Peptides against a protein of PDB entry 5LHZ. Designs and how they scored, part 4

Target 1, 78 residues: chain A of PDB entry 5LHZ
Amino acid sequence: QLLKSVFVKNVGWATQLTSGAVWVQFNDGSQLVVQAGVSSISYTSPNGQTTRYGENEKLPDYIKQKLQCLSSILLMFS

## One batch from the design tools (peptide)

Design b1_p10_2_s4 (made by RFdiffusion4, then SolubleMPNN; from b1_p10_2, 4 letters changed)
Fold by OpenDDE base, seed 4:
Structure b1_p10_2_s4 (fold): chain B 78 residues (1-78), chain A 10 residues (1-10)
Amino acid sequence: as target 1 above (78 residues)
Amino acid sequence: DRELIEKVRA
Protein backbone atom coordinates (compact mmCIF):
# COMPACT_ATOMS: atom_id res chain seq x y z
CA GLN B 1 0.00 0.00 0.00
CA LEU B 2 0.92 3.65 -0.41
CA LEU B 3 2.83 5.59 2.20
CA LYS B 4 3.32 9.00 0.64
CA SER B 5 3.35 10.53 -2.83
CA VAL B 6 5.21 13.54 -4.16
CA PHE B 7 4.48 15.46 -7.32
CA VAL B 8 7.50 16.07 -9.52
CA LYS B 9 7.09 18.85 -12.06
CA ASN B 10 7.64 17.73 -15.65
CA VAL B 11 8.23 14.16 -14.50
CA GLY B 12 5.20 12.73 -12.76
CA TRP B 13 4.56 11.23 -9.35
CA ALA B 14 6.84 9.36 -7.00
CA THR B 15 5.27 7.22 -4.30
CA GLN B 16 6.89 5.41 -1.43
CA LEU B 17 5.21 2.13 -0.59
CA THR B 18 4.97 0.59 2.85
CA SER B 19 7.21 -2.18 1.51
CA GLY B 20 9.99 0.36 1.12
CA ALA B 21 9.75 0.37 -2.65
CA VAL B 22 9.52 3.56 -4.66
CA TRP B 23 6.95 3.66 -7.43
CA VAL B 24 7.37 6.30 -10.12
CA GLN B 25 4.56 7.10 -12.52
CA PHE B 26 5.99 9.12 -15.37
CA ASN B 27 4.03 11.56 -17.49
CA ASP B 28 4.63 9.42 -20.57
CA GLY B 29 2.65 6.64 -18.95
CA SER B 30 5.61 4.47 -18.03
CA GLN B 31 6.36 3.28 -14.51
CA LEU B 32 9.36 2.23 -12.45
CA VAL B 33 9.44 0.31 -9.20
CA VAL B 34 12.71 0.11 -7.29
CA GLN B 35 13.54 -0.97 -3.77
CA ALA B 36 16.67 -0.89 -1.67
CA GLY B 37 17.91 -4.37 -0.86
CA VAL B 38 16.20 -5.86 -3.90
CA SER B 39 18.52 -6.67 -6.78
CA SER B 40 15.94 -6.17 -9.52
CA ILE B 41 13.90 -3.26 -10.85
CA SER B 42 10.54 -3.25 -12.58
CA TYR B 43 9.70 -1.18 -15.63
CA THR B 44 6.25 -0.87 -17.15
CA SER B 45 5.98 0.66 -20.60
CA PRO B 46 3.11 2.95 -21.59
CA ASN B 47 1.38 0.02 -23.27
CA GLY B 48 1.34 -1.88 -20.00
CA GLN B 49 4.15 -4.33 -20.67
CA THR B 50 6.16 -5.00 -17.53
CA THR B 51 9.78 -6.10 -17.56
CA ARG B 52 11.88 -7.12 -14.58
CA TYR B 53 15.60 -6.39 -14.82
CA GLY B 54 18.24 -8.06 -12.70
CA GLU B 55 21.28 -6.28 -11.32
CA ASN B 56 23.59 -7.57 -14.03
CA GLU B 57 21.31 -6.98 -17.00
CA LYS B 58 21.92 -4.26 -19.53
CA LEU B 59 19.29 -1.53 -19.27
CA PRO B 60 17.92 0.42 -22.22
CA ASP B 61 19.08 4.02 -22.32
CA TYR B 62 15.60 5.39 -21.75
CA ILE B 63 15.39 3.46 -18.49
CA LYS B 64 18.83 4.66 -17.42
CA GLN B 65 17.68 8.22 -17.97
CA LYS B 66 14.63 7.68 -15.81
CA LEU B 67 16.73 6.12 -13.07
CA GLN B 68 19.02 9.13 -13.08
CA CYS B 69 16.02 11.39 -12.76
CA LEU B 70 14.72 9.35 -9.85
CA SER B 71 18.07 9.32 -8.08
CA SER B 72 18.24 13.10 -8.04
CA ILE B 73 14.70 13.35 -6.69
CA LEU B 74 15.25 10.81 -3.93
CA LEU B 75 18.59 12.29 -2.91
CA MET B 76 16.87 15.64 -2.68
CA PHE B 77 14.38 14.28 -0.14
CA SER B 78 16.81 12.13 1.85
CA ASP A 1 24.35 -0.34 -15.13
CA ARG A 2 24.46 -1.39 -11.50
CA GLU A 3 25.83 2.01 -10.55
CA LEU A 4 22.57 3.72 -11.47
CA ILE A 5 20.48 1.15 -9.64
CA GLU A 6 22.52 1.54 -6.47
CA LYS A 7 22.33 5.31 -6.68
CA VAL A 8 18.54 5.19 -6.79
CA ARG A 9 18.30 2.75 -3.91
CA ALA A 10 20.85 4.50 -1.66
Scores: peptide ipSAE 0.146, ipTM 0.744, DockQ to the pose 0.807
Fold by OpenDDE base, seed 1:
Structure b1_p10_2_s4 (fold): chain B 78 residues (1-78), chain A 10 residues (1-10)
Amino acid sequence: as target 1 above (78 residues)
Amino acid sequence: DRELIEKVRA
């Protein structure tokens, strides 16, 4: 279930889920799902491919950039 | 949620 959604200019939409996760739908069609207490993150590419990354796994730079953006978004939900 | 922020920044 959705708890709260916020529009982020030049980024997309960020939604807080009842599960505690934050779901970001980026303008480029990609998506990120992150949650505290969960060691992995979920990334969905614009082509619809979903990949789960572990806490110690090397992340592609484009995902790192999105996570950096997410850090600012998360302040809105803190 | 500070824990979530720390997760992303780490």
Scores: peptide ipSAE 0.175, ipTM 0.750, DockQ to the pose 0.170
Fold by OpenDDE base, seed 3:
Structure b1_p10_2_s4 (fold): chain B 78 residues (1-78), chain A 10 residues (1-10)
Amino acid sequence: as target 1 above (78 residues)
Amino acid sequence: DRELIEKVRA
């Protein structure tokens, strides 16, 4: 379930889930789900393909870029 | 949540 959703200009929507995860829906149609205490992250591409990445797994640059945006978003929630 | 922020930045 959803706790709170915030609109992020030029990025998309960021939502806190009751699970403790943060779900970001980007304007390009991609999505990221991250949660403290969970080693993996979930990325969904614009075509709907979902991939889960472990903490020691090399991330594609386009995902790293989105994570950088997410760090700023999370700082806003702190 | 500081822990979440640190996770994303790691």
Scores: peptide ipSAE 0.172, ipTM 0.748, DockQ to the pose 0.168
Fold by OpenDDE base, seed 5:
Structure b1_p10_2_s4 (fold): chain B 78 residues (1-78), chain A 10 residues (1-10)
Amino acid sequence: as target 1 above (78 residues)
Amino acid sequence: DRELIEKVRA
């Protein structure tokens, strides 16, 4: 269930879920789901493939870049 | 949510 959605110029949409997770839908068609207290993050590529990454896994640079973008977005939900 | 912010920044 959705709580709040915000439009982020040149990025996409960020939505806070009732679960506490934040769901980002990027303009390139990719998606990220990040939640506090959960050791993994979920990334969905533009082709629809979803991958879960654990806290100790090495992330691809393109995902790290998206996470860096998310850091400023999360301030809106803090 | 401070924990979530720190999670992403770390």
Scores: peptide ipSAE 0.173, ipTM 0.748, DockQ to the pose 0.170

## One batch from the design tools (peptide)

Design b1_p11_1 (made by RFdiffusion4)
Fold by OpenDDE base, seed 5:
Structure b1_p11_1 (fold): chain B 78 residues (1-78), chain A 11 residues (1-11)
Amino acid sequence: as target 1 above (78 residues)
Amino acid sequence: SLLEEDAALLQ
C-alpha cells in the first residue's frame, strides 16, 4: 500500500510504501524501488524490463546516478 | 555503499 507521495522537481514522483520501501517514478519512464534493510534494488527501464540487483552486483552507471539522487529524495519524507 | 547510505535514511 501507498503511504505518501511527493513530487520531485526534475526527477519525478517518489512514494513511500507501508512496507518501508520507496518507489521512484522518474520522468524518463524508469522506476526504482529501494527498501531499508534490503540489500537489493529493483529497477524498471522505460521499456518495462525489470531487473533486481543484489548487494554484490555491479550496478550500471545510469542506475547509480538515479540511486545517488535517492538520498535527497528521502529528505523530502523526513 | 550507496544502498547502505540510502537505506539508513529510510530507517
Scores: peptide ipSAE 0.025, ipTM 0.581, DockQ to the pose 0.056
Fold by OpenDDE base, seed 4:
Structure b1_p11_1 (fold): chain B 78 residues (1-78), chain A 11 residues (1-11)
Amino acid sequence: as target 1 above (78 residues)
Amino acid sequence: SLLEEDAALLQ
């Protein structure tokens, strides 16, 4: 279930889920799902391909950039 | 977690 969604200028929409996860829908069509306390993230590319990354996997730079945005977003929800 | 660790490294 969705808790609330916020519009983030030059980023997209961020939605906090009742599960505690945050779902970001970026303007480029990609999506990122992360949750505090969970050692994995889910990235969906604009073409719909979803990849789950574990804590011991190296993240692509473009995902790291999106995570930087997410850190600020998470503060908005706290 | 992965998120927490990456967030720390990217700061």
Scores: peptide ipSAE 0.028, ipTM 0.592, DockQ to the pose 0.071
Fold by OpenDDE base, seed 1:
Structure b1_p11_1 (fold): chain B 78 residues (1-78), chain A 11 residues (1-11)
Amino acid sequence: as target 1 above (78 residues)
Amino acid sequence: SLLEEDAALLQ
């Protein structure tokens, strides 16, 4: 379930889920789900392919870039 | 990691 959604200019939409996870729908059509306390992330590419990355896995640079947006997104929820 | 850093901010 959804708790709160915010529009992030030049990024997309970010939604806080009742689970505590943050779901980001980027303008490029990709999606990212991240949750505190969970050492894994879920990334969905624009073509719909979903990949789950564990805490010790190497992340592609494009995903790292998207993760860098999280700090700013979190400020919007505060 | 960036993930851990960002996740910490969710606390």
Scores: peptide ipSAE 0.026, ipTM 0.586, DockQ to the pose 0.056
Fold by OpenDDE base, seed 2:
Structure b1_p11_1 (fold): chain B 78 residues (1-78), chain A 11 residues (1-11)
Amino acid sequence: as target 1 above (78 residues)
Amino acid sequence: SLLEEDAALLQ
């Protein structure tokens, strides 16, 4: 379930879930789900392919770039 | 890592 959604300029929409996770829907059609206490992330590409990455798994640069937006996004939910 | 850092910020 959804708690709160915020618009992030030049990024997309970020939604705080009741689970504690944050769901980001990027303008390029990709999606990212990150949750505190969970050392893994879920990335969905624009074509709908979903990949789950663990904490010790190598992340593609394009995903790292999207993760760099999270710190700013999280401030909007505090 | 960026993953761990960002996850920590969600707490």
Scores: peptide ipSAE 0.027, ipTM 0.591, DockQ to the pose 0.057

Design b1_p11_1_s1 (made by RFdiffusion4, then SolubleMPNN; from b1_p11_1, 4 letters changed)
Fold by OpenDDE base, seed 5:
Structure b1_p11_1_s1 (fold): chain B 78 residues (1-78), chain A 11 residues (1-11)
Amino acid sequence: as target 1 above (78 residues)
Amino acid sequence: SLLDEKASLLK
């Protein structure tokens, strides 16, 4: 379930879920779901493929870059 | 980790 969605200029849309997760829908068609207390993230590529990444595995740079945007995105929910 | 750093901001 969705709690709140905010528009993020030059990024896309970010939605806070009732689960506590944040769901980011990027302008390039990719998606990212991140939740505190969970040692993994969910990334969906523009072609619709979803992959779960754990904390101990090497992330592709393009995913790391998207994660770096999260701090700025979360300020919009504060 | 990077995941922990970013995820911790959710709380």
Scores: peptide ipSAE 0.061, ipTM 0.656, DockQ to the pose 0.054
Fold by OpenDDE base, seed 2:
Formats: structure tokens, sequence, C-alpha cells
Structure b1_p11_1_s1 (fold): chain B 78 residues (1-78), chain A 11 residues (1-11)
């Protein structure tokens, strides 16, 4: 369930879930789900493929770029 | 914090 959604210019929408996770829907159709206390993230590509990454895994550059803007978003929900 | 935890993925 959704708690709060915010529009982020040139990024997309970020939604805080009742689970404690933050769900970001990017303008390019990709999605990220992150949650405190969980050492992994979930990325969904525009084609619908979902990949889960752990804290020790090598991330593709495009994922890193999305995580960089996510840091600013997370501050809004902290 | 959530930010600190996820920042560790940026390597």
Amino acid sequence: as target 1 above (78 residues)
Amino acid sequence: SLLDEKASLLK
C-alpha cells in the first residue's frame, strides 16, 4: 500500500510504501525499490525484467546513476 | 539510515 508520492522533476515519481520501502518510477519506464534494513535493491527495466542486486554485487552504470538521484529522494522520506 | 545503506551499493 502507498503512503505518500512525490513528483521529482526530470526523474519521475517516488512513493513511500507502508512496508517502509521507497518505490521510484523513472521517466524512462524503469523502476527501483529500496528499503532500509534490506541489503538489496530491486530494479525493473522498461521491458519489465526485474533484477535484484545485493550490496556486494557489481552494479551496471545505469543503475548507479539512478541510485545517485535516489539519494536525494530518500532524504525526502527519512 | 536508508541513504547510508544504499550508498554502499555505489562502488
Scores: peptide ipSAE 0.056, ipTM 0.643, DockQ to the pose 0.073
Fold by OpenDDE base, seed 3:
Structure b1_p11_1_s1 (fold): chain B 78 residues (1-78), chain A 11 residues (1-11)
Amino acid sequence: as target 1 above (78 residues)
Amino acid sequence: SLLDEKASLLK
């Protein structure tokens, strides 16, 4: 279930889920789901492929770049 | 890690 959705200029949409996760739908068609207390993230590529990454594996640069946007996104929820 | 840093912001 969705709690709150916020439009993020030049990024896309960010949604807080009742699960506690944040779901970001990027303009390029990719998606990212991150949740506090969970040592993994879920990334969906524009072609619809979903991959879950753990804390102990190397993340692709394009995913790291999107993660770097989270700090700014989260400020919009505060 | 970067993951931990970003996840902590959700708390």
Scores: peptide ipSAE 0.062, ipTM 0.656, DockQ to the pose 0.055
Fold by OpenDDE base, seed 1:
Structure b1_p11_1_s1 (fold): chain B 78 residues (1-78), chain A 11 residues (1-11)
Amino acid sequence: as target 1 above (78 residues)
Amino acid sequence: SLLDEKASLLK
């Protein structure tokens, strides 16, 4: 379930889920789901492929870049 | 890790 969705200029839409996760739908068609207390992230590429990355796994640069947006996104929920 | 760092901001 969705709690709150906010528009993030030049990024996309970010939604707080009732699970506690943040679901980001990027303008490029990719998606990212991140949640505190969960040692993994879920990334969906524009072609619909979903990959789950663990805490010690090397992340592709494009994933890292999207994660860098998280701090700014979270400000919109504070 | 970067993941933990970013995820911790959700708290």
Scores: peptide ipSAE 0.061, ipTM 0.657, DockQ to the pose 0.055

Design b1_p11_1_s2 (made by RFdiffusion4, then SolubleMPNN; from b1_p11_1, 5 letters changed)
Fold by OpenDDE base, seed 1:
Formats: sequence, C-alpha cells, structure tokens
Structure b1_p11_1_s2 (fold): chain B 78 residues (1-78), chain A 11 residues (1-11)
Amino acid sequence: as target 1 above (78 residues)
Amino acid sequence: SLLDQQASLLK
C-alpha cells in the first residue's frame, strides 16, 4: 500500500510504502525500492528487468547515482 | 556499505 507520493523535480516520483520502503519511479523509466534495515535493494530497468542487489554486492554506477538521490528525496517527506 | 549509508537515512 501507498502512504504518500511526492513529485521530485528532475528525478521523478517517490512514494512511501506502508512496508517502510521508499519506491522511486525515475524519469528515465527505471525504478528503485529501498528500505532501511533491509540489506538489499530492488532496481527495475526501463525495459522492465528487475534485479535485487545485496549489501556487499558491487553496484553499477548508475545505481549508485540513483541511491545518492535518496537524501534529497527524503527531504521531500520531511 | 553505500547501501546501508543511504538506506539509513530512511530512519
């Protein structure tokens, strides 16, 4: 279930889920689901392929860049 | 990890 969705300029939409996760739908068509206390992230590419990455797994740079947006995204929920 | 660092901001 969705709790709150906010529009993030030049990024996309970010939604708080009842699970505690944050679901980001990026303008490039990709998606990212992250949650504190969970040692993995879910990334969906624009072509619809979903990949789950663990905490010790090397992340592609484009994933790292999207993760770096989280601080700014979280400000939208503050 | 970077993941933990970013995800921890959700708290």
Scores: peptide ipSAE 0.101, ipTM 0.683, DockQ to the pose 0.056
Fold by OpenDDE base, seed 3:
Structure b1_p11_1_s2 (fold): chain B 78 residues (1-78), chain A 11 residues (1-11)
Amino acid sequence: as target 1 above (78 residues)
Amino acid sequence: SLLDQQASLLK
């Protein structure tokens, strides 16, 4: 369930979920779901493939780059 | 980890 959606210039849309997670829908068609206190993330590629990554595995660079956007995204919610 | 660092911002 959705709480709030914010348009993020040159990134896409970010949505706060009632679960506490943040759902980012990027302009390139990919998606990322991250939640504090959860040791995994969900990434959906532009082709629709969804993969869940744990904290102890190596993340692809393109996912790391998107994660680095979170700090800026969260500032938009404040 | 990077994941922990970014996720912590959600708290």
Scores: peptide ipSAE 0.099, ipTM 0.681, DockQ to the pose 0.056
Fold by OpenDDE base, seed 4:
Structure b1_p11_1_s2 (fold): chain B 78 residues (1-78), chain A 11 residues (1-11)
Amino acid sequence: as target 1 above (78 residues)
Amino acid sequence: SLLDQQASLLK
């Protein structure tokens, strides 16, 4: 379930889930789900394809860029 | 890893 959603300018929407995960819906139509204590992330491309990446995998640059927004997003939930 | 660094912020 959803706990709280916040608008993130030039990014999209970020939602805290009751599971502890953060679900980011980007303006480009992609989505990212990240959760502390879970050694993987879930990325959904604009076309709806979902890929799970482990902590030791090489991430595409576009994923890295989106992950770098996470710190700023989390501050909005504080 | 980058994943660890970013995900750790959720703790």
Scores: peptide ipSAE 0.101, ipTM 0.683, DockQ to the pose 0.056
Fold by OpenDDE base, seed 5:
Structure b1_p11_1_s2 (fold): chain B 78 residues (1-78), chain A 11 residues (1-11)
Amino acid sequence: as target 1 above (78 residues)
Amino acid sequence: SLLDQQASLLK
C-alpha cells in the first residue's frame, strides 16, 4: 500500500510504502525499491526486467548512482 | 555497506 508520493525534479516520482520501503520511478523508465533493514534492493530496468541485489553483490554503476540519489529524494518526505 | 548507507536514511 502507498502512503504518499512526491515529484522529484530531474529524477521522477518517489513513493513511501506502508511497509517502510521507498519506491522510486525514474524518468528513464527504471524503478528502484529500497527498504531500511532489508539486505537487498529491487531494480527494474526500462525494459521491465526486475533484479534483486544483495548487499554483498557488486552493483552496476548505474544502480549505484541511482542509490546515491536516495538521500536527496528522502528530503522530499521530511 | 552501500545499501545500508542509503537505506538507513529511511528511518
Scores: peptide ipSAE 0.102, ipTM 0.684, DockQ to the pose 0.055

Design b1_p11_1_s3 (made by RFdiffusion4, then SolubleMPNN; from b1_p11_1, 4 letters changed)
Fold by OpenDDE base, seed 5:
Structure b1_p11_1_s3 (fold): chain B 78 residues (1-78), chain A 11 residues (1-11)
Amino acid sequence: as target 1 above (78 residues)
Amino acid sequence: SLLDEAASLLK
């Protein structure tokens, strides 16, 4: 379930879930789900493919950039 | 890590 959604200019929408996760829907159609205490992230590409990445895995640059963007977004919920 | 940084802000 959704708690709160906020519009992020030039990025997309960020939503807090009742699970404690944050779900970002980017303007390019990709999505990222991150949750505190969970050592993995969920990334969905614009074509709908979902991949789960662990903390020790090499991440594509585009995902790293989105994680950096996410850190700024998360400040909106803190 | 970027994962840790992002996750820490969710606390």
Scores: peptide ipSAE 0.074, ipTM 0.662, DockQ to the pose 0.057
Fold by OpenDDE base, seed 2:
Structure b1_p11_1_s3 (fold): chain B 78 residues (1-78), chain A 11 residues (1-11)
Amino acid sequence: as target 1 above (78 residues)
Amino acid sequence: SLLDEAASLLK
């Protein structure tokens, strides 16, 4: 279930889920799901392919860039 | 790591 959604300028939409995860829907059509206490992230590319990355895996730069947006996004939920 | 950072921010 959805808890709260906020519009993030030049990024997309970010939604808090009742699970505790944050779901980001980026303007480029990609999606990212991150949750505290979970040592993995879920990334969905614009073509719909979903990949789960663990804490010890090398992340593509484009995913790193999207993760860097989270600091600003999470402040909007405070 | 950025993954760790992301997880920490959600706490």
Scores: peptide ipSAE 0.080, ipTM 0.674, DockQ to the pose 0.057
Fold by OpenDDE base, seed 1:
Structure b1_p11_1_s3 (fold): chain B 78 residues (1-78), chain A 11 residues (1-11)
Amino acid sequence: as target 1 above (78 residues)
Amino acid sequence: SLLDEAASLLK
């Protein structure tokens, strides 16, 4: 379930879930889910492929860039 | 915090 959704210009929509996770739907059609206390992230590409990354894995640069955007979004929810 | 988790994954 959804708690709060915010529109982020030039990024997309960010939604806080009742689970505590933040779900970002980017303008390029990709999606990112990050949750406090969970040492992994879920990335869904525009074609619908979902990949889960752990804390010790090497992330693709495009995902790192999206995480940086997410960092700014998380500051808004703090 | 959620921010800390995201930051840790950025490496």
Scores: peptide ipSAE 0.057, ipTM 0.661, DockQ to the pose 0.071
Fold by OpenDDE base, seed 3:
Structure b1_p11_1_s3 (fold): chain B 78 residues (1-78), chain A 11 residues (1-11)
Amino acid sequence: as target 1 above (78 residues)
Amino acid sequence: SLLDEAASLLK
């Protein structure tokens, strides 16, 4: 379930879920889910493939960029 | 790490 959705210009939509996770739907069709207390992130590519990455994994550059974007979004909620 | 930072901001 959704708590709050915020439109982020030139990025997409960021939604706080009742689970405590933040779900970002990017304009490029990709998605990112991050939740406090969980040592992994969920990334869904535009083709619909979902991959979970752990905290010790080296992330692809495009995911690093999206995480940096997410960091900025999260600051808006802090 | 980026993951740690992102997770910490959700707390």
Scores: peptide ipSAE 0.074, ipTM 0.660, DockQ to the pose 0.056

Design b1_p11_1_s4 (made by RFdiffusion4, then SolubleMPNN; from b1_p11_1, 5 letters changed)
Fold by OpenDDE base, seed 5:
Structure b1_p11_1_s4 (fold): chain B 78 residues (1-78), chain A 11 residues (1-11)
Amino acid sequence: as target 1 above (78 residues)
Amino acid sequence: SLLDQAASLLK
């Protein structure tokens, strides 16, 4: 279930889910789902492959960049 | 971590 979606210029769309998670749909077709209190993130590549990453895993640089971008996005929901 | 930083803003 969706709560609220906001357009983020030069990034994409960010949506709060009723679960408490935030779902970002990036312009490049990738997606990121994060949730407070959950020690993993869900990343979907443009080709549709979904991968969950734990807090102790090495993240690809492109995912790190999107997480940094996400921190700014999340301020819109705070 | 980046994960913690992002997650903290959801609270």
Scores: peptide ipSAE 0.048, ipTM 0.652, DockQ to the pose 0.057
Fold by OpenDDE base, seed 3:
Structure b1_p11_1_s4 (fold): chain B 78 residues (1-78), chain A 11 residues (1-11)
Amino acid sequence: as target 1 above (78 residues)
Amino acid sequence: SLLDQAASLLK
C-alpha cells in the first residue's frame, strides 16, 4: 500500500510504501525499491525484469546513477 | 536510515 507519492521533476515519482520501502518509478520506465533494514535493493528494468542486488555486489553504472538520484529523494523523507 | 542504506550499497 502507498503512503505518499511525490512528483520529482525530470526523474519520475517517488512513493513511500506502508512496508517502509521507498519506490521510485523513473521516466525511462525503470524502477527502484529500497528499504531500511534490508541489505539489498530491487531494480526493475524498462522491460519488466526485476533484479535484487546485495550490498556486496558490484552495481551496474546505470543503477548507481539512479541511486544517486534516489539519495537526493531520500533526503526529502529523512 | 534509508539514506545510509542506499549509500552503503553504492560502495
Scores: peptide ipSAE 0.068, ipTM 0.660, DockQ to the pose 0.070
Fold by OpenDDE base, seed 2:
Structure b1_p11_1_s4 (fold): chain B 78 residues (1-78), chain A 11 residues (1-11)
Amino acid sequence: as target 1 above (78 residues)
Amino acid sequence: SLLDQAASLLK
């Protein structure tokens, strides 16, 4: 379930889920889900392909960039 | 890592 959604200029929408996770829907059609206490992230590409990345995995640069955006977004929910 | 940073900010 959705708890709170905020519009983020030039990024998209960020939603805090009742699970505690944060779900970001980017303008390019991709999605990112991050959960505190979980050592992995979920990324969905615009074509709908979903991939989970662990804490020790090498992340593609485009995902790193989105995580940087997420860092700023997360402060909005704190 | 960025992953750790993101997770920490969710707490």
Scores: peptide ipSAE 0.049, ipTM 0.655, DockQ to the pose 0.057
Fold by OpenDDE base, seed 4:
Structure b1_p11_1_s4 (fold): chain B 78 residues (1-78), chain A 11 residues (1-11)
Amino acid sequence: as target 1 above (78 residues)
Amino acid sequence: SLLDQAASLLK
């Protein structure tokens, strides 16, 4: 279930799930699902392909860049 | 976690 959604300027929308995860829907149509304490993330490309990355896997730079938005997003849910 | 690592990058 969804708990709270916030608009993030120049990024998109971020939603906190009942699981504690944060679901980010970016303006480019991509999506990320991340959760503190979980060693994996879920990325969905604009074409709808979903990939799950583990903690020790090499992340594409474009995903790393999107993850850099998370600190600011988390403040919106605090 | 990856989230923890990502959040720390902006601090």
Scores: peptide ipSAE 0.056, ipTM 0.669, DockQ to the pose 0.109

Design b1_p11_2 (made by RFdiffusion4)
Fold by OpenDDE base, seed 2:
Structure b1_p11_2 (fold): chain B 78 residues (1-78), chain A 11 residues (1-11)
Amino acid sequence: as target 1 above (78 residues)
Amino acid sequence: SVAERVQTFLS
């Protein structure tokens, strides 16, 4: 379930889930789910394909860029 | 924190 959603200009919407995870819906249709204490992230491409990455896996640059945006957003709420 | 976890993936 959803707790709160915030609009982030030029990024999309970021939503806190009751699970503690943060769900970002980017303007390009991709999605990212990240949660503290969990060593993996979930990325969904605009075509609906979902990939789960562990913390030791190499990430595509386009995902790193999205994570950088998310990092900045999360730091504002830390 | 979640932010710290995100930073881990960027490293």
Scores: peptide ipSAE 0.137, ipTM 0.702, DockQ to the pose 0.877
Fold by OpenDDE base, seed 5:
Structure b1_p11_2 (fold): chain B 78 residues (1-78), chain A 11 residues (1-11)
Amino acid sequence: as target 1 above (78 residues)
Amino acid sequence: SVAERVQTFLS
């Protein structure tokens, strides 16, 4: 269930879910899901492949960049 | 929080 969605120029859409997750749909077709209390994140590439990463795994740089973007987006929900 | 979770992954 959705709580709030915001449009972020040159990035995409970010949505808060009742589950405690934030779901970002990027303009490049990729998606990122981060949830409070869950030790992994979910990344879906533009081709539809979904990968879960644990907090101790090495992240690809492009995912780190999207997480940095998400950090900025979260300020829009406060 | 989600913010804390993100920072964990970025640290």
Scores: peptide ipSAE 0.768, ipTM 0.948, DockQ to the pose 0.875
Fold by OpenDDE base, seed 1:
Structure b1_p11_2 (fold): chain B 78 residues (1-78), chain A 11 residues (1-11)
Amino acid sequence: as target 1 above (78 residues)
Amino acid sequence: SVAERVQTFLS
């Protein structure tokens, strides 16, 4: 279930879920789901492929960039 | 926090 959604200019939509996760829907059609207490993130590419990455796993640069955006968003919610 | 986890991934 959705708790709160915010529109982020030039990024997309960020939604807090009742589960505690944050779901970001980027303008390019990709998505990220990140949750405190969980050592993995979920990335969905624009083509719909979903991949989970562990905390110590090498991340593609494009995902790192999206995480940077997410970091800024999360700080705003703090 | 979630933000801290994200920071960890970026490290």
Scores: peptide ipSAE 0.134, ipTM 0.700, DockQ to the pose 0.854
Fold by OpenDDE base, seed 3:
Formats: C-alpha cells, structure tokens, sequence
Structure b1_p11_2 (fold): chain B 78 residues (1-78), chain A 11 residues (1-11)
C-alpha cells in the first residue's frame, strides 16, 4: 500500500510504502526500492530484471547516480 | 535512517 507519492521533475515518481520502503520509478523505466531495516537495495532495469545489492557490494555507476537522486528524495520524506 | 544507508551504499 502507498502512503505518499511525489513527482520529481526529470527523475520520476517516488512513493513511500506502508512497509516503510521507498519505491522510485525513474523516467527511463528503471525502479529502485530501499527499505528501512533492510541491508540491501532492489534495482529493476527497464527490461524488468531485478537485482538486489548488498551494502558492501560494488554498484554500477548508473545505479549510484540513481541512489544520489534517491538520497535527495529521502530527505524530502524525512 | 534509510537516507543514511543510501549514503553508505554510495561510499
């Protein structure tokens, strides 16, 4: 279930879920899910492939860029 | 916080 959704210009939509997770749907069709209490993040590519990354795992640069956007979004929810 | 963890991922 959804708590709040916000439109982020030139990024996409960010939604806070009742689970505590934040779900970002990027304009390029990719998605990112992060959740409090969970040590991993979930990335879904535009083709629908989902990959989970641990906190100590090297991330592709394009995901790092998305995480930077997410960091700013999370501040909006704080 | 989740934001802090995201920052950790970037480190």
Amino acid sequence: as target 1 above (78 residues)
Amino acid sequence: SVAERVQTFLS
Scores: peptide ipSAE 0.129, ipTM 0.699, DockQ to the pose 0.807

